# Peptides against a protein of PDB entry 4GMN: the designs that were tried, part 80

Target 1, 375 residues: chain A of PDB entry 4GMN
Amino acid sequence: RYANITLLALVTLASIGTDFQETLVKGNQGSRESPISAADEEWNGFDDADGDAMDVDQKSSSGEDQEEDYEEIDVKEDDEDDDDDSITSEMQADMERVVGADGTDDGDLEDLPTLRELIQTAVPQLIRLSNLPIDSDESLTIQSHALSALNNISWTISCLEFANGENANIHNAWYPTAKKIWRKTILPILEADSADLKLATQVTSLAWAVARVLHGETPTDGNPHRKFISLYHSSKQQAGGNSNSIEEPEDPFQGLGVKCIGVVGSLAHDPAPIEVNREVGVFLVTLLRQSNNVPPAEIVEALNQLFDIYGDEELACDKEVFWKDGFLKHLEEFLPKMRTLTKGIDKRTQPELRTRADEALLNLGRFVQYKKKHA

## One batch from the design tools (peptide; made by RFdiffusion4, then SolubleMPNN)

Design b2_p13_7_s1 (from b2_p13_7, 8 letters changed)
Fold by OpenDDE base, seed 5:
Parts: structure tokens; sequence; C-alpha cells
Structure b2_p13_7_s1 (fold): chain B 375 residues (1-375), chain A 13 residues (1-13)
């Protein structure tokens, strides 16, 4: 009974985290549809008049169309309006405030009571539940659900813009909690060296969400970037040996390899130690060099991480790593390979992967030009 | 600074 209530509460907190994220994504899309006024400049079609009337008479073949009477099975779509109205009116009001809030500098969430309770009351309990001794299938289930809830909350918060002091109140409230998640949940699970790929995927997803906010300020204790690089390599070795490969997730971007790249890329941002940045940068560039054996989604994520890490010429990592270790040459040599890789993705079967690969290819060309201009 | 034209899509789990 208590376990089922705890599990239901954890599932509800995970749902709440997802619904929050969807609302943020929808809110950010709506603000970018400034109606481009279709100035329908009527491009007056060029009236090229020359009417030469070639009369080609081609013949009559009378094929008998057999009208196969396909009985239209009226599949009543039972619109199960699963009005999963899980979004409380208070959460929706908090979300509307977050999307519209000019960030006040104080880490006070007085105007965001639901988000405040989520960060201050729920997350500390989820951290506790994720650290329970695993002594039963019930404790393992509780840990998995607590990690799922922490993941969804952390992802949602990582979708907020914190650049230029935006959402500073939320950032300041989340930042110490994100460091607690890292130190109390992520690091202990990574240190336990579990062969459980499901647990490894959950903790890596959570680590990516947390590292997307903390960047190079993520605690460097125990060299976590090396643990995620090791996990990346271990996951590839396991997939090659047993035909009981965990079904590759239907979404190529949900793979453990992509998540590992996302974590280590985020950890390598300024103000990360230059040696951490170098080890990650070398790892990412090595994936590009070995691209024939790397899934396209991992290449897209690795490129995206490289652009964000080395996108600023004023950062110490530009001089001390990017230029010093000759990364530009590797990116230039990768351009023709990326064109081939992107063209090899079927637009019909993998439209999202193709779109993101086309974008990454465009950005790679632009990034190489940018770096050549700032050399 | 190099600006990407598109924000990162979050990998929702």
Amino acid sequence: as target 1 above (375 residues)
Amino acid sequence: MFNKPLPRTPATA
C-alpha cells in the first residue's frame, strides 16, 4: 500500500515534469511565429506568348478498370479524450509566469509557488529515494521512478533560457539543488559501477539534464567526464557482442551514446578545467574521425557539442585546446564525410534525424568559416 | 562568438 502510493506519487511527479516541458516548448514556439506577413508580391508570371501547337496524337488503350469495391471499414476512432488534465491550474499559471517573467535577480520563487515546492520539497525527497539501499525489487523500482522524476524535472528546468541573466531567480534556486543531485544521486550511482544498462541510461539522462544548467561549474570530483567516456565505450562493446542488444530506442537521439556525448560536452564548457575540456574535445573529434562506425545521431550531437564548447574565441579553451590541438583540420576533413552521412539518411523513414543532420552539416560549414576568419 | 541558428531540442526521456 505505501509503496504503491509512493510509486503513484513518483509517476505523477514525472508526468508533471514532462507536461511542464511540453508547455515550455509550445510557449517558445508560439513566440517565434511572428507572422511573416506574406507580402504576396504577385510575381507577375512572364507572359511568354509563343504558342507552338505540336499536335501529338497518342493512342487510345482501353484498359478495363476493375472497380474493386473496398468496403470502407468505418473505424470509429473512439476519441478516448484521455484528458490527462494532470496539469493543475496552478502549474499552468506558474508556467505562463516563467515564459513571461523578466528574471528578477533574487533566487526567490515567491511568484512561482509550484516550482518552489517542486525544487525545495519534492526534489530533496527524490534525491533521498534515489539513494535508498537496493535490497529488493521494490527498492530498485522506487529508485528507477525517483530517477525518472528527477530526470523530467531537471530536463524541464534545462529548457529555460538562463543566458544574459534570464530566469535568474529560477537559476539561483535550482543551482544548489542541481549540485546536490550531482553529488548525492549521480556520482554515487556512477561509482557503484553497475552493469545495469537501464540504470546507466537513467543516470546519464539525468546527468545530461543537470549538466545542461551547470556546464563547466558541474562538480569535477572523481573526473565524471572520464566515467561517461568509459560508459560510452562500454555500451558500444556490449552492443557488439550479445544479440540481446537492448532494442535501440525508436528515437535515435534517446540512445545511451547520444546521452553520454551530451553529458561530456556539457561538462567541458567554460569554466571547466582546460584538461577536462581537452579530454572531452579529443573524444568528440575522435568520434568524427571514426564516423564510419558511429551512429548518425551521435555525430550530430558531437558536432553540436563542439560548436557550443568552441563557439567563443575569447575563452581559454579556444587557444589552449581548439587551436593548439589542431581541431580545425579535423573539422574540415570531416565536412565531405558529413555530407555523405547526411545524404545517406532517408528523409521518409528518419525525417527528424535527417533534419538535424542537415542543420549540423550547415553549422559545420559555417563553423569552419567562422574559425578561419578568427584564426 | 559562433551562433547556432537553432536552439538544442531537449532530449525528453
Scores: peptide ipSAE 0.150, ipTM 0.800, DockQ to the pose 0.189
Fold by OpenDDE base, seed 4:
Structure b2_p13_7_s1 (fold): chain B 375 residues (1-375), chain A 13 residues (1-13)
Amino acid sequence: as target 1 above (375 residues)
Amino acid sequence: MFNKPLPRTPATA
């Protein structure tokens, strides 16, 4: 009885996390479709070209249009008001405020009561449930659902813009909770060295969502980047050996390899220790060098992480890692390989993978030029 | 600083 109520509550919290993500994505798309194009339509004046209206006297042949009496089949659209009863009016009001919030510096969520209750009340309970001793299939199920709910909430929050001080109130409220998820949920499970690839995938997804907000301020205790690099390599060894390995997710970007790259890339951002940055940078550059044996989605993610990590010339990692370890040469040598890889992706069967590869290729060319200019 | 012209689609959960 209590287990079923707990599972229902966990599924509901995971749903709320997803619905919140979808609304934030829709809101961020609507704000970007603000027409930048409407201001720079220079009204090129109506050139009154006096085009002589040639009076083409097309004789109206009176074709007797037979009115075929199409019986309007009154398809009653049953307006199934899919009252998506899942979104409370309070949750909707919080979502609208998050999309429109001029960032107040106070980590106070007074104006965001639903988000406040998610962060302050729900997440601490999910952390407790994810840390239960695993002694039964029931406790494993509870842990899996708690991890899924934490994942969805953490991903949703990680889709908010926090650059330039945007959403600072949400960032400041989430930041201590994100560190608590990392220290209490992610690290203990990652240290248990479980052969469970499902659990490893859930923890790695959650770790990526958390690390997308914490970046280089993610706790480096116990060198978690090395554990995720080891998990990456172990996952590749298992996939190659057993034909009964877990079906690769239909989405190439949901693979454990992509998730591992996303985590370690996020962990390597400033102010990460230079040695952590170096180990991750070398790992990512090594994937590009070995690209013939690496899934295209992992190459796209690895490139993207390299651009974010080394996109600022003022950071210590630029001099001490990027230039010192000769990463520019490897990126330049990878350009022709990336062009071949991207062209090899069928736009019809893998449109998203192709689009993201075309973007990563464009950015790689620009990044190489940028680095050559700031050498 | 290097600016990406294209937003990353976050990997959805």
Scores: peptide ipSAE 0.148, ipTM 0.800, DockQ to the pose 0.164
Fold by OpenDDE base, seed 1:
Structure b2_p13_7_s1 (fold): chain B 375 residues (1-375), chain A 13 residues (1-13)
Amino acid sequence: as target 1 above (375 residues)
Amino acid sequence: MFNKPLPRTPATA
């Protein structure tokens, strides 16, 4: 009885975290329609003149008009008001405030009561539940649901903009809690060295969400980047041997390999120790060099992480790792391979993967040119 | 600083 109530509460908290994410993503799409002021850079189109006008004489065959009377099927739109009653009016008001909050002070989450209760009340309980001794299938189920709820909440918060002091109140409230999730939930599970790839995938997803906010300020105790690199390699070895392949997630970006890359990439941002940055940078560049055996989604993720880590020439990692370890050469040598890889993705069967690969290819070309200009 | 012309859509979890 208590177990079922706890499970229901954990499922509800996981749903709340997802619904909050979807609403924040939808709200952030509306605000970006700020009209890009047409700065009049006259792109002088290249006058390539030599269009030989081949006169193709297409004959005028007069085929007869059969008026087929298409019966107008009155499709009653059943307005299934899927009252997704999951979002309380208070949660919606908090989401609207988070999306609309351009510039509120280093203040308390006074204006965000639901988010405050999630961070201050719910998350500390979820951390406790994720740390219960696993002695039964019920305790394993509770841990899994607690990790799912922590994942969804952490992902939602990681989708907020924190650049330029945006959402500083949320960042300041989340930051100590994110460090607590890392130290109390993520590290102990990673140290238990479980052969459970499901648990490893859950904890890695949570670790990515947490590390997307903490970046290089993520606790480096016990070199967690090496644990995730090891997990990446171990996951590849297991997929090759046992026919109990964990069903590859339908979404290629939900794979454990992508999640491992996302975690270690996020951990390598400034102010991460230069040796952590180097080990991650070498790992990511090595994936590009070995790209023939790497899923396209992992290549897209690895490129995006490399652009984020090494996008600033003022950072110590630019000089001490990017230039010193010769990463530009590897990126330039990878550019033709990325073009081939991207063109090989079917737009019809994998439209998202193709779009994200086209974006990553465009960014790779621009990044190489940027780095050549700032050499 | 390198600016990505396209914002990375985070992988939704």
Scores: peptide ipSAE 0.145, ipTM 0.801, DockQ to the pose 0.154
Fold by OpenDDE base, seed 2:
Structure b2_p13_7_s1 (fold): chain B 375 residues (1-375), chain A 13 residues (1-13)
Amino acid sequence: as target 1 above (375 residues)
Amino acid sequence: MFNKPLPRTPATA
């Protein structure tokens, strides 16, 4: 009885976290529909004049009118308006405030009561539940649901803009809680060294969400970047040996390898220790060098992390790692391989992966040019 | 500073 109520509450908190993410994504799409005034800069297409008009004689074969009697299948749209409007009017109002907030207010969540209660009341209980002794399948289930709820909440918050002091109130409320999740939930699970790849995937997803906000301010105690690099390598060894279908997630970006890259990349941002940055940078560049055996989604994520880590020439890691360890040469040598990799992705079967690879390829070309200009 | 011209799509949770 108590276990079922706890599980229901955890599922509800995980749902709330997802619903928040979806509405923030919709709201951030709507805010980008600020009408970019169509300055129709007529892209004067290159007048490539020389297209020899091959006269393809289209022989008009008169195909016969087979009147296929389309039986009007009256598909009763069962309007299963499963309006699982799990979004309360209070949640929606908090989300509209978060999306509309100009970030000017001094750190108080008074105007965000639902988000306040999630951070201050729910998350501390989820941290507690994720740290229960595992002595039964019920305790494993509770831990998994607590991790899922923490993941969804942490991902949602990590989708907020905190640049230039935007959402500073939410950032200031979340930051100590994010550090608590890291120290109390993530590190203990990583240190328990369980052979459970499902648990490892859940904790790594949560770690990525948390590290996307904390960046180089993520606690470096026990060198967690090395644990995630080790987990990356261990996951590759297991996938190659056991034909036990751990169903590769249908989404290439949900793979444990991508999540490990996302975590360690986020951990390597300034003000991370230069040695942490170097170990991560070498790991990421090594993936590019070994790209023939690396999934395309992991290459896309590794490139994106390299651009974020080394995108600023004023940071100590630019001089002490990027230039000193010769990363530019590896990026230049990878550019033709990235073109081949991107072209090899089928747009029909993997549209998102292709789009993200096209973006990463474009950014790689620009990043190489940028670094050559700032050499 | 290098600015990415394209926003990252957040990883779906």
Scores: peptide ipSAE 0.147, ipTM 0.801, DockQ to the pose 0.163

Design b2_p13_7_s2 (from b2_p13_7, 5 letters changed)
Fold by OpenDDE base, seed 3:
Structure b2_p13_7_s2 (fold): chain B 375 residues (1-375), chain A 13 residues (1-13)
Amino acid sequence: as target 1 above (375 residues)
Amino acid sequence: SFTAPPPRTPATA
């Protein structure tokens, strides 16, 4: 009885966290002012003058007009108003305030009561439940659901803009809690060195969500970046050996490999120790060099992490890692491979992967040009 | 379910 009520409460908290995330993502897509990362603001200073070099070789192949009569499958969007009424009017009001709140410097979430209760009351209980001794299938189920709820909450908060002092009240309330999740939930599970790939995927997803807010200020205790790099390599070795295909998630970006890259990339941002940055940067550049054996989604994520880590030339990692370890040459040598990789993705079967690869290819060209001008 | 992070807006040149 108590277990079922606890599980229902955990499922409900996980649902609330998802619905909140979906509405924030829809809100951010509506506000076409994409949050320019501080690294992207420096890139906006690039004068658009030399845009001419994409000579799209208009080979006029006179392909015959086969009018394939695509029957308009009138997909009646059954507006299943899945008004999943899970979003309370209080949550909607908190969301509207988060999207509209110029950062009032008061780290008091007085105006965000639902978010306050989520951070201050729910998350500490979820941390406790994720740390229960595993002695039964029931305790495993509770841990999994507690990790799911922590994941969804942490992801939702990681979708807020915190650049330029935006949402500073939420950042200040979340920051100590995020560090607590890291130290009390993530690190103990990583130290247990479990062969459970499901648990590893859950904790890595949570670690990425937490690290997307903490960046280089994520606790470095026990060199967690090396554990996630080790987990990346171990996951690749297991997938190759036993025909227990971990059902590759239908979404290429939900893979454990992508999640490991996202965590270690986020951990390597300033003010991370330069040795941590170097080990991560070398790992990411090594993936690009080995790209023939790396899933395209992992290449996209590795490129994106490299752009965020090394976008700012004023950072110590630019001089001490990027230039010193010769990363520019590896990125230049990867450009033609990335063009081939991106063109090899079928737009019909993998539209999202193709779009994100086209974008990462564009950004790679711009990044290489940027770094050559600032050499 | 965890959703992939949104696509990064191409740096507007």
Scores: peptide ipSAE 0.024, ipTM 0.712, DockQ to the pose 0.094; fails the geometry check
Fold by OpenDDE base, seed 2:
Structure b2_p13_7_s2 (fold): chain B 375 residues (1-375), chain A 13 residues (1-13)
Amino acid sequence: as target 1 above (375 residues)
Amino acid sequence: SFTAPPPRTPATA
């Protein structure tokens, strides 16, 4: 009885976290549909300072609409929009405020009551439930659902913009909670050294979501980057040996390998210790060198992480790691391989993977040119 | 930062 109520509450919290994420993604897609048509702009690094709102003057080229009269085959797909009416009008109002709010720095979330209760009331309970002694299949199920709810909430919050002091109230409320999730949920599970790949995938997904907000300020206690690098290698050894490998998720970007890369990349950002940055940077560059045996989605993620880590030349890691360890040469030597890899992805069967690989290839070309100009 | 779209939350099985 109590277990079923707890499980239902955990499923409901996980659904709420997902629905918030979908609404944020839809809201941000309306702003990000500014096309990647800046194909010809010189990539000048990731300087956070130039808030030059590119006034993309939408020159409406009135191309003559040739009305090809495509007969509207009124396939009434009764999309039974299972309108999962899970988004309350109060949650929707909080979401509209989060997308539109000039960040108040107060961290109290008075104007965001649903998000406040989620962070202050729900998350501390989920952290507690994720740390229950595992003594039964029921306790394992509770842990898995608590991790799923924490994952969805943490991912949703990690989709908010926090640059330039945006959403500072949410950032300030989340930051101590994110550190608590890391120290109380993520680290203990990683230290338990479980052979459970499902649990490892859940905790690594949560770790990535948390590290996307904390970056180099993520707690370095016990060298978690090395644990995720070890987990990456262990996952590859297990997948090669057992035909009963957990079905590779239909989405290549949901793989444990991608999640490990995303975590360690995020952990390597400034102000991470230079040694942590170096170990991660060497790991990522080594994946590119070994790319013939690496899934394309992991290569895409490793490239994006390398761009984000080493895009700013003012950071200590640029001089002390990128230039000192000769990363530019490895990136330049990888360009022809990336072109071959990207062209090998079928646009029909893997459209998302192909699009993200085409983008990563474009950015690799720009990044190599940028770094050659600043050498 | 090219924020890779967050891994789509695994649908609650």
Scores: peptide ipSAE 0.028, ipTM 0.748, DockQ to the pose 0.575
Fold by OpenDDE base, seed 5:
Structure b2_p13_7_s2 (fold): chain B 375 residues (1-375), chain A 13 residues (1-13)
Amino acid sequence: as target 1 above (375 residues)
Amino acid sequence: SFTAPPPRTPATA
């Protein structure tokens, strides 16, 4: 009885976290401002130099109109209006305020009561539940659901803009809680060195969400970046042996490898210790060099992390790691490989992966040109 | 402008 109520509450908190995120994503899509990565401030856009429009003579090959009888697949939109009544009216009001609010600096969540209760009341209980002794299948189930709820809440918060002091109230309220999740939930699970890939995937997803807000201010105790790099390599060794057991997630970006890259990339941002930055940067650049054996989604993620980490020339990591370790050469040598990789992705079967690869390829070209100008 | 990568899809629970 109590277990079922606890599980229902955990599922509800996980749902609430997801729905909040979907609304934030929809809200951000309405604002055509792509979240400017911090690299967009100093990246003086390519002046569209008047590059001669080479008149590619579109030879109008008059291909005969084969009237292929498009059988109108009457996709019954089963409007299963699953009125996912999961979003409370109070939560919706908080979401509308978060999307519309010029963040106040005071860390006060008085105007965000649902978010306040999630951060101040729910998350501390979820941390407690994630730290239960694992002595039964019930305790494993509770831990898994607590991690899922923490993941969804943490991801939702990580989708807020915090640049330039935006949402500073939420950031200031979340920051100590995020550090608590890291120290009390993530680190103990990583130190237990469990062979459970499900648990490893859950904790890595949570770690990524937390590290997307904490960046280089993520606690470096016990060198967690090395644990996630080790987990990345271990996950690849296991996938290579048993073709049957890791259901590759239908979404390429939900893979444990992508999540590991996302965590370590986020951990390497300024003000991370230069040695942490170097170890992560070398790991990411090594993935690009080994790209023939790396899933495309992991390459996309590794590129995005490299852009975010080394986009600013004023950062200590630019001089002490990027230039010193010769990363530009590796990125330039990777450009033709990235073009081949991106062209190899079928737009029909993997449209999202193709779009994100096309964007990462474009950004790689731009980034290489930027770094060559600032050499 | 870097096109910011789309917000990384969290693991849906």
Scores: peptide ipSAE 0.026, ipTM 0.747, DockQ to the pose 0.379
Fold by OpenDDE base, seed 4:
Structure b2_p13_7_s2 (fold): chain B 375 residues (1-375), chain A 13 residues (1-13)
Amino acid sequence: as target 1 above (375 residues)
Amino acid sequence: SFTAPPPRTPATA
């Protein structure tokens, strides 16, 4: 009985996370004016306006490991009300506020009660459920559903704009929780070195969503970038040997390889240690050099990550890695290969992949031209 | 399953 109720609650939380994303994406599409002909704008890097890096003087409270004695949730058997996976009217109102709100900087979610309950009440429980000892098929199912719910919540939050102090209240509420997900869910599963590619794909998807918010402030303990690079290589070795088609996800961008690239790319942003940035940058540039054996979606993601990491010339990684390790030459030499790769994608069978590749090719041309002017 | 985010369209300054 309790297991079925727990599974239902986890499915509902995962559905809620998905529907939240769809609603936020629809809301943001309504505010996107017509595609300005992006043809003639010179890409000038990321102008970070004066982002006073919020010196969150996180007083290193030596958080003693308070073993939070997580009390058993006495899940009262409240009645069999219909499994309407529908977003509550309160959740709908929170989503409408998130799309329109000038966020206050205090991390207070008083105006976002459902999002507050998701972050403060649901996520800590999902972290616990994702880190249970696996002793049965039931515990494995619970972990998978908890990871799915965490993934959906984390992805939804990672789709919010946090630039220029936008949604700062949500960012500040999420940031400590995102670090907790990283330390208590992602790292333990990565360290267990499970041969389960399904679990690896779930945790890597979650890691990407979390790292898209934390960037270079993601905890570097145990060199997680190397674990994801290792996972990338291991996944390629397994796909080559066993004709047990793990059904390549119908969406090329849902592949474990793309997710690994997304994680390590996000981890390499400033203020990441220069050696972490270098190892990731070399990995990404190496994929471009080996592009004949790399899926097009992984090339697209690797390019986007390289643009995001090295788009700002004021960052230490631009001088100490991009220029020092000669990345511009590799990107320039890759341009004709990218043109061939992009033209080889059938617009009829893979329209999204072709669109993303056409965009990445355009951006690669602009990025190479930009970096040549700033050389 | 979440789709990979769209590449950042350069924000028109």
Scores: peptide ipSAE 0.027, ipTM 0.712, DockQ to the pose 0.096

